# Peptides against a protein of PDB entry 3B8E: the designs that were tried, part 35

Target 1, 230 residues: chain A of PDB entry 3B8E
Amino acid sequence: PFLIFIIANIPLPLGTVTILCIDLGTDMVPAISLAYEQAESDIMKRQPRNPKTDKLVNEQLISMAYGQIGMIQALGGFFTYFVILAENGFLPIHLLGLRVNWDDRWINDVEDSYGQQWTYEQRKIVEFTCHTPFFVTIVVVQWADLVICKTRRNSVFQQGMKNKILIFGLFEETALAAFLSYCPGMGVALRMYPLKPTWWFCAFPYSLLIFVYDEVRKLIIRRRPGGWVE

## One batch from the design tools (peptide; made by RFdiffusion4, then SolubleMPNN)

Design b1_p11_5_s1 (from b1_p11_5, 9 letters changed)
Fold by OpenDDE base, seed 2:
Structure b1_p11_5_s1 (fold): chain B 230 residues (1-230), chain A 11 residues (1-11)
Amino acid sequence: as target 1 above (230 residues)
Amino acid sequence: DELAELALKLL
């Protein structure tokens, strides 16, 4: 989010405080829960890792985490952001370079894509209105991310949902997301305005995409061991 | 409260 904010000079899609709520709030318990996941059924058939040559974090893991799954997550968040701004008259193309004028409190006549003028206050309301749905979108796609991280090779359907701590983590992050989104005073404290329940569904296609993508990946690995996908 | 209501209308 922040990289695109800088490069494209668009209005801030996600607040710094909201990012911290993701990294330290919603993701902590889910991440810890993975330490309690059961070993894959075929793990004893694999050779032990050579600690001198084989990194715990390899190029394939970085590619999956940041290059593929992380990009799908970011796309989900940005989709929600662009939909909200478009519904308020700011089409995606019009947002490019708009940040300078958007963030200037002395400019009260910033035009949208339809020639409507927006005051600084109105623009900031729209900006902060994007933060909560973006955050919720990230949490919803993280459900899929957490579930796919249970295994490297086995399908989630083969592994099953036996990790009770992971299930607890999914409920905890969802409850925390609901709390941060709807608790009175969060608009002042975190700049997170409440969202309509319908915005929770905006992320579902991306969550499904992550899940299907990884299951297909794992299927390929199982059918072709030692391929470039592993 | 007004900001929250406005945000809910914008969403």
Scores: peptide ipSAE 0.015, ipTM 0.469, DockQ to the pose 0.022
Fold by OpenDDE base, seed 3:
Structure b1_p11_5_s1 (fold): chain B 230 residues (1-230), chain A 11 residues (1-11)
Amino acid sequence: as target 1 above (230 residues)
Amino acid sequence: DELAELALKLL
């Protein structure tokens, strides 16, 4: 989010406090839950890792986590962000380069895509209105990410959902996201304004896309062992 | 405060 904020000079898509709520709140229990996942059925067919040559974090893992899944997550968040701003009169093309004027408290006549003028206060309300739906979008996409992380090669349907701690993590992150989004005072404390319940569904296509993408990837790995996808 | 917010946004 922040990289695109700098590069495209768009209004801030995700607040700092909101990022902290992801990293320290919603991601913590799910990440810990992966330590309790059952070994894949084929693990005994793999040679033990050589600690001198085999990195725990390899190029493939980085490519999957940051280069593929992380990009789909970012796209989901930005889609939600652009939809909200478009509903408030700011089309995506109009947001390019707008940051400088958007963040200037002395400019009270920033025009939207329809020629409506926005005060600094009005702009900041819209900006903070984007933070909560972006956050919720990330949480919804993280459901798929957590589920796909259960296995490296086997389908989730082969592995099953036996990890009770992971299931608890999915409920915990969702409950925390709902609490942060709807608890009175969160708008003042965290700059997270309440969102319409419909915004929870905005991320579902991206969550499904991640899940399908990873299942297809795993299917390819199973059918073509030793391929470049592995 | 704004710099701490900015630093946390970089994470």
Scores: peptide ipSAE 0.016, ipTM 0.526, DockQ to the pose 0.032
Fold by OpenDDE base, seed 4:
Structure b1_p11_5_s1 (fold): chain B 230 residues (1-230), chain A 11 residues (1-11)
Amino acid sequence: as target 1 above (230 residues)
Amino acid sequence: DELAELALKLL
């Protein structure tokens, strides 16, 4: 998100405070919960990793986590961001290069895509109105990410949802996201303005996409062991 | 600026 903010010079999609709430709030318990996941049914049929040659975090894992799943998550967040700004009169093309004027408190006549002028205060309200739905979008796609991380090769349907700590993590991150989004005073304290409940559904296609993508990947791995998809 | 640096450390 922040790289695109710099490169494209768009209004800030996700605030630093919301990023902290993700990394230290919503992600922590879910990530820890994976340590309590049951071993896959075929784990004893796999050769042990060679600790001298096989890194725990390999290039394939980095490519999957950051290059594929992380990109789908970012796309989900940006989709939500662009939809909100478009609903407020700022089409995606008009946002390119707008950051400089957007963040200037002395410019009170920034035009939207329809020629409506926006004051600095109005622009910041819209920006902060984007932060919460972007955050919630990340949480919703993290549900899928957490679930797919339960296994490397087996389908989630084969593994099942037996990890009670993981289930607790899903409820915790959702409850925390709801608290941060709807608790009175969060708009002042965290610049997280309340969102319409409908914005929670904006991420669902991306969450489903992540889940389907990983299940298809795992299916390919199971059918073609030693393929380039591993 | 400090918030941007913090954001870069968290991304």
Scores: peptide ipSAE 0.014, ipTM 0.529, DockQ to the pose 0.035
Fold by OpenDDE base, seed 1:
Structure b1_p11_5_s1 (fold): chain B 230 residues (1-230), chain A 11 residues (1-11)
Amino acid sequence: as target 1 above (230 residues)
Amino acid sequence: DELAELALKLL
């Protein structure tokens, strides 16, 4: 989020507070829950890792986590961001380079894509109105991410949902996301303005995409062991 | 406002 904010000079898509709420709030319990996941049925059929040749974190794991899944998550968040700004009169093309004027408190006549002038206060309300839906979008795509992380090779349908701590984590992160989004005073305390309930559904296609993508990947690995996708 | 500026500076 922040890299695109700087490179594209767009209004801030996701605030620091919302990032902290992801990293310290919604992701902690889910991440810990993976430590309690049952071993995959084929784990004992795999050769032990060679400590000299096989890295714990290899380029493939980095590519999968950050280059594939992380990019789909980011795209989901940015999609939500661009839709909200477009609904408020700011088309994606108009946002490019707008940051400098957007963040200037002395400029109170920033025009949207339709020629409507926006005061600094109005712009900041719209910006902070984007932060909460972006955050919620990340939580919704993290449901899929957490579920796909249960296994490296087996389908989630083969593994099943037996990890009660993981199930609890999914409810906890969702409840926390709802609390942060709708609790009175969160707009003042955390700059997380309430979102319309419809924004929760904006991420569902991306969550489904992550899940399907990983299941297809795992299916390919199972059918073609030692392939470039493994 | 100061927390926004601080958040923007910490970013």
Scores: peptide ipSAE 0.011, ipTM 0.448, DockQ to the pose 0.025

Design b1_p11_5_s2 (from b1_p11_5, 9 letters changed)
Fold by OpenDDE base, seed 5:
Structure b1_p11_5_s2 (fold): chain B 230 residues (1-230), chain A 11 residues (1-11)
Amino acid sequence: as target 1 above (230 residues)
Amino acid sequence: EELALLALELL
């Protein structure tokens, strides 16, 4: 989010407070739940890691986490952001370079893509209206991310959903996201304005894409052990 | 340690 905010000079897609709500709120219980996952059925067929040569953080992990899954998650968030701004008259092309004028309190005549003028207050309302749906989009794509992290090689359908703590984590993060989105006073306390229930569905294609992508990846690994995908 | 890295992926 912040990299594109700086490079493209667009209005802030996701606030610092909403990021803290992800990192400290929605992600903690799901992350801890992975410690209770059952070992994969093929674990005894794998050679032990050499602690001297095999890094825990390797290029494959970085590629998967940041280069593949993380990019799909970011695309989901930005899709929601661009749709909301477009519904409010700001097309994606018009957002490029708009940040400087958008954030200026003294400019009250910023034009949208249709020539409508927006006051500073109106612009900040629509900006903060994007933050909560972006946050919710991240939570929805994290459902898929958490589920794919259950295994390295086996399909989730082979492993099953037996980890009760992981299931609890999925409900907890969703309940917390709903609480932060709809609890009275969150707009004042956290600048998290209520979102239309329809915005929850914007992330579903990306969540499904993450799940399908990883299942296909795992299928390739099972069929071609020692390939570049592993 | 591997679980901590997976946790960091979720963050």
Scores: peptide ipSAE 0.018, ipTM 0.486, DockQ to the pose 0.046
Fold by OpenDDE base, seed 2:
Structure b1_p11_5_s2 (fold): chain B 230 residues (1-230), chain A 11 residues (1-11)
Amino acid sequence: as target 1 above (230 residues)
Amino acid sequence: EELALLALELL
């Protein structure tokens, strides 16, 4: 999100405080829960990792985490962001380069895509209105991300949902996301304005996409062991 | 480097 904010000079899609709520709030318990996952059924058929040659973080892991799954997550968040701004008169093309004028408190006549003028205060209300739905979108796509991270090769349907701590993590992150989104005073404390319940559904296609993509990937790995996908 | 790492953590 922040890279696109800099490169495209668009209004801030996700606030720093909201990012901290993801990294330290919603993701911590789910991430810890993976330590309690059961070993895959074929683990004893794999050679042990050589600690001198085999990196814990390899190019395949970076490609999956940042290059594939992380990009789908970011696309989900940006989709929600662009929909909200478009509903408020700012089409995606009009946002390119708008940041400089958007963030200037002395400019009170920033035009939207329809020629309506927006004051600095009105623009900041719209910006902060984007932060909460973007955050919720990330949490919803993280449900799929957490579930796919259970295994390297086995399908989630083969592994099952036996990890009670992971199930607890999914409920905890969802409850925390709801708390941060709807608790009175969060607009002042965290700049997180309440969202309509319908905005939770904007992430569902991307969550499904992540899940289907990884299940297809795992299917390919099982059918062609030692391929470039592993 | 820290900004790039923060940007990578933010992605």
Scores: peptide ipSAE 0.019, ipTM 0.521, DockQ to the pose 0.054
Fold by OpenDDE base, seed 3:
Structure b1_p11_5_s2 (fold): chain B 230 residues (1-230), chain A 11 residues (1-11)
Amino acid sequence: as target 1 above (230 residues)
Amino acid sequence: EELALLALELL
């Protein structure tokens, strides 16, 4: 999110406080829960990792986590962001380069895509209105990400949902996201304004896409062991 | 490394 904010010079899509709520709030319990996942059925067919040659974080893991899944997550968040701004009169093409004027407190006549003028205060309300739905979008796509991280090769349908701590993590992150989004005073404390319940569904196509993408990837790995996808 | 991962998550 922050890279596109800089490169495209768009209004801030996700606030720093909101990012901290992801990293320290919603991701912590789910990430810990993966340590309690059962070993895959083929684990005994794999040689032990050589700690001198085999990196814990390899190029494949980086490519999957950041280059593939992370990009789909970012696309989901930005889709939600662009929809909200478009509903408020700012079409995606009009946002390019707008950051400089958007963040200037002395400019009170920034025009939207329809020629309506927006004060600095009005613009900041719209910006903060984007942060909560973007956050919720990330949580919803993280459901899929957490589920796909259960296994490297086996389908989730083969592995099953036996990890009770992971199930607890999914409920915890969702409950925390709902609390942060709807608790009175969060708009002042965290700049997280309440969102319409319909915004929770905006991320579902991307969550499904992540899940389907990874299941297809795992299917390819199972059918072609030792391929470049592995 | 954690800061680099955090920076990459922020991206």
Scores: peptide ipSAE 0.019, ipTM 0.549, DockQ to the pose 0.056
Fold by OpenDDE base, seed 4:
Structure b1_p11_5_s2 (fold): chain B 230 residues (1-230), chain A 11 residues (1-11)
Amino acid sequence: as target 1 above (230 residues)
Amino acid sequence: EELALLALELL
């Protein structure tokens, strides 16, 4: 998100406070829960990793986590961001290069895509109105990410949802996201303005896409062991 | 390696 903010010079999609709420709030318990996941049924049929040659974090894992899943998550967040700004009169093309004028408190006549002028305060309300739905979008796509991380090769349907700590993590992150989004005073304390409940559904296609993508990947791995998809 | 991943996740 922040790289696109700099490169495209768009209004800030996700605030630093909301990023901290993800990394320290909603991600921590789910990530820890993976340590309690049951071993895959075929684990004893795999050769042990050679600690001298095989890295824990390999290029394939980085490519999958950041290059594929992370990109789908980012696309989900940006989709929500662009929809909200478009509903407020700012079409995606008009956002390119707008950051400089958007963040200038002395410019009170920034035009939207329809020629409506926006004061600095109005622009910041819209910006902070984007942060909470972007955050919630990330939480919703993290549901899928957490579920796909349960296994490397087996389908989630084969593994099942037996990890009670992971189930607790899904409820915890969702409850925390709802608390941060709807608790009175969060708009002042964290600049997280309340979102319409409909914005939670904006992420669902991307969450489903992540899940389907990974299940297809795992299916390919199971059918063609030793392929480039591993 | 985990710290590097955490650092990348924070970026």
Scores: peptide ipSAE 0.019, ipTM 0.535, DockQ to the pose 0.049

Design b1_p11_5_s3 (from b1_p11_5, 9 letters changed)
Fold by OpenDDE base, seed 5:
Structure b1_p11_5_s3 (fold): chain B 230 residues (1-230), chain A 11 residues (1-11)
Amino acid sequence: as target 1 above (230 residues)
Amino acid sequence: DELAKLALELL
């Protein structure tokens, strides 16, 4: 979010407070739940890691976490952001470089893509209206991310959904996201304005894409052991 | 409350 905000000079897609709500709120219980996951059925067929040569954090892990899955998550959030702004008259091309005028309190005549003028207050309402759906989009794609993290090589269908703490984590993060989105006063306290329930579905294609992508990756690993995908 | 109502109208 912040890198694209700086490079493209677009209105802020996700606030610092909403990021803290992800990192400290929705991600805590799900991350802890992975410690209770059952070992994969093939673990005893794998050679032990050499603690002197094999790093816990390797290039493959970084590539999967940040370069692949993290990028799909970011694309999901930005898709939601661009759709909301386009529905409010701001097409994606018009947002490039708009940040300077958007954030200026003294400019009350910022034009959208259709020539409609927007006051500073109206612009900040639509900006903060994007933050909550972006946040919810991240939570929805995190469902898939958490489920794919259950295994390294086996399909989730082979492992099953036996981890009750992980299932609890999925409900907890969803309930917390709903609470932060719809509780009275969250607009004042956290700048998280309520969203229409339809915006929860905007992330579902990206959540499905993450799941399918990882299952295909794991299938390739099982069919071609020792490949660059492992 | 007015900002939240306006946000719901804009969405």
Scores: peptide ipSAE 0.017, ipTM 0.514, DockQ to the pose 0.021
Fold by OpenDDE base, seed 3:
Structure b1_p11_5_s3 (fold): chain B 230 residues (1-230), chain A 11 residues (1-11)
Amino acid sequence: as target 1 above (230 residues)
Amino acid sequence: DELAKLALELL
């Protein structure tokens, strides 16, 4: 989110407090839950990792986590962000370069895509209105990410959902996201304004896309062992 | 404060 905020000079898509709520709140229990995942059925066919040559974090893991899944997550969040701003009169093309004027408290006549003027206060309300739906979008996409992380090669349908701690993590992150989004005072404390329940569904296509993408990837790996996808 | 926010947002 922040890289695009700098590069495109758009209004801040995701607030710092909101990011902290992801990293320290919603991601913590799900990430810990992966340590309790059952070993894949083929694990005994793999040679033990050589601690001198085999990195725990390899190029493939970085490519999957940051280059593929992380990009789809970012696209989901930005889609939600652009939809909200468009509903408030700011089309995506108009947001390019707008940051400088958007963040200037002395400019109270920033025009939207329809020629409506926005005060600094009004702009900040719209910005903070984007933070909560972006956050919820990330949580919904993280459901798919957590589920796909259960296995490296086997389908989730082969592995099953036997990890009770992971299931608990999915409920915990969702409950925490709902609490942070709807609890009275969160708008003042966290700059997370309440969102319409319909915004929870905005991320579902991206969550499904991540899941399907990874299942297809795993299917390719199973059918073509030793391919470049592995 | 804004730079710290920025740094946390880069995470």
Scores: peptide ipSAE 0.020, ipTM 0.561, DockQ to the pose 0.035
Fold by OpenDDE base, seed 4:
Structure b1_p11_5_s3 (fold): chain B 230 residues (1-230), chain A 11 residues (1-11)
Amino acid sequence: as target 1 above (230 residues)
Amino acid sequence: DELAKLALELL
């Protein structure tokens, strides 16, 4: 998110505070819950990793986590961001290069895509109105990410949802996201304005895409062991 | 520098 904010000079898609709420709030319990996941049924049929040659975090894992899943998550967040700004009169093309004028408190006549002028205060309300739905979008796609991380090779349907700590993590992150989004005073304290309940559904296609993508990947790995997809 | 550190923490 922040790289695109710099490179494209768009209004800030996700605030620093909201990112801290993800990294320290919504992600922590889910990530810890993976340590309690049951071993895959085929784990004893796999050769042990050679600690001298095989890194725990390899290039394939980095490529999958950041290059594939992380990109789908970012696309989900940006989709939500662009939809909200478009609903407020700012089409995606008009956002390119707008950051400089957007963040200038002395410019009170920034035009939207329809020629409507926006004051600094109005622009910041819209910006902060984007932060909460972007945050919620990340939480919703993290449901899928957490679930796919349960296994390396087996389908989630083969593994099942037996990890009670993981189930607790899914409820905790959702409850925390709802608390941060709807608790009175969060708009002042965290610049997280309340979102319409419909915005929770904006991420669902991306969450489903992550899940389907990983299940297809795992299916390919199971059918073609030693392929380039491993 | 703080923005770069923040960007790295946000990646």
Scores: peptide ipSAE 0.014, ipTM 0.522, DockQ to the pose 0.040
Fold by OpenDDE base, seed 2:
Structure b1_p11_5_s3 (fold): chain B 230 residues (1-230), chain A 11 residues (1-11)
Amino acid sequence: as target 1 above (230 residues)
Amino acid sequence: DELAKLALELL
């Protein structure tokens, strides 16, 4: 999110405090829950890792985590961001380079894509209105991310949902996301304004995409062991 | 806001 904010000079899509709520709040219990996941059924058929040559974090893991899944997550968040801004008169193309004028408190006549002028206060309300739905979008796509991280090779349907701590983590992160989104005072404390319940559904296509993509990936690995996908 | 932007640049 922040890289695109810098490169494209768009209004801030996700606040710093909101990012911290993801990294330290919603993701912590889910991440810990993976330590309690059952071993895959074929793990004893695999050779042990050579600690001198085989990295715990390899290029394939980096590619999956940051290059593929992380990009789909970011796309989900940005989709929500662009939809909200478009509903408020700011089309995606018009946002390019707008940051300088957007963040200037002395400019009170920033035009939208339809020629409507926006005061600094009005612009900041719209910006902060984007933060909460973006955050919720990330949480919803993280449901899929957490579930796909249960296994490297086996389907989630083969592994099953037996990890009670992971199930608890999914409920915890969802409850925390709802708390941060709807608790009175969060708009002042975290710059997270309440969102309409409909915004929770904006992430569902991306969550489904992550899940389907990884299941197809795992299917390919099972059918072609030692392929470039592993 | 500037400190928050700087903190995000470091993250």
Scores: peptide ipSAE 0.015, ipTM 0.476, DockQ to the pose 0.032

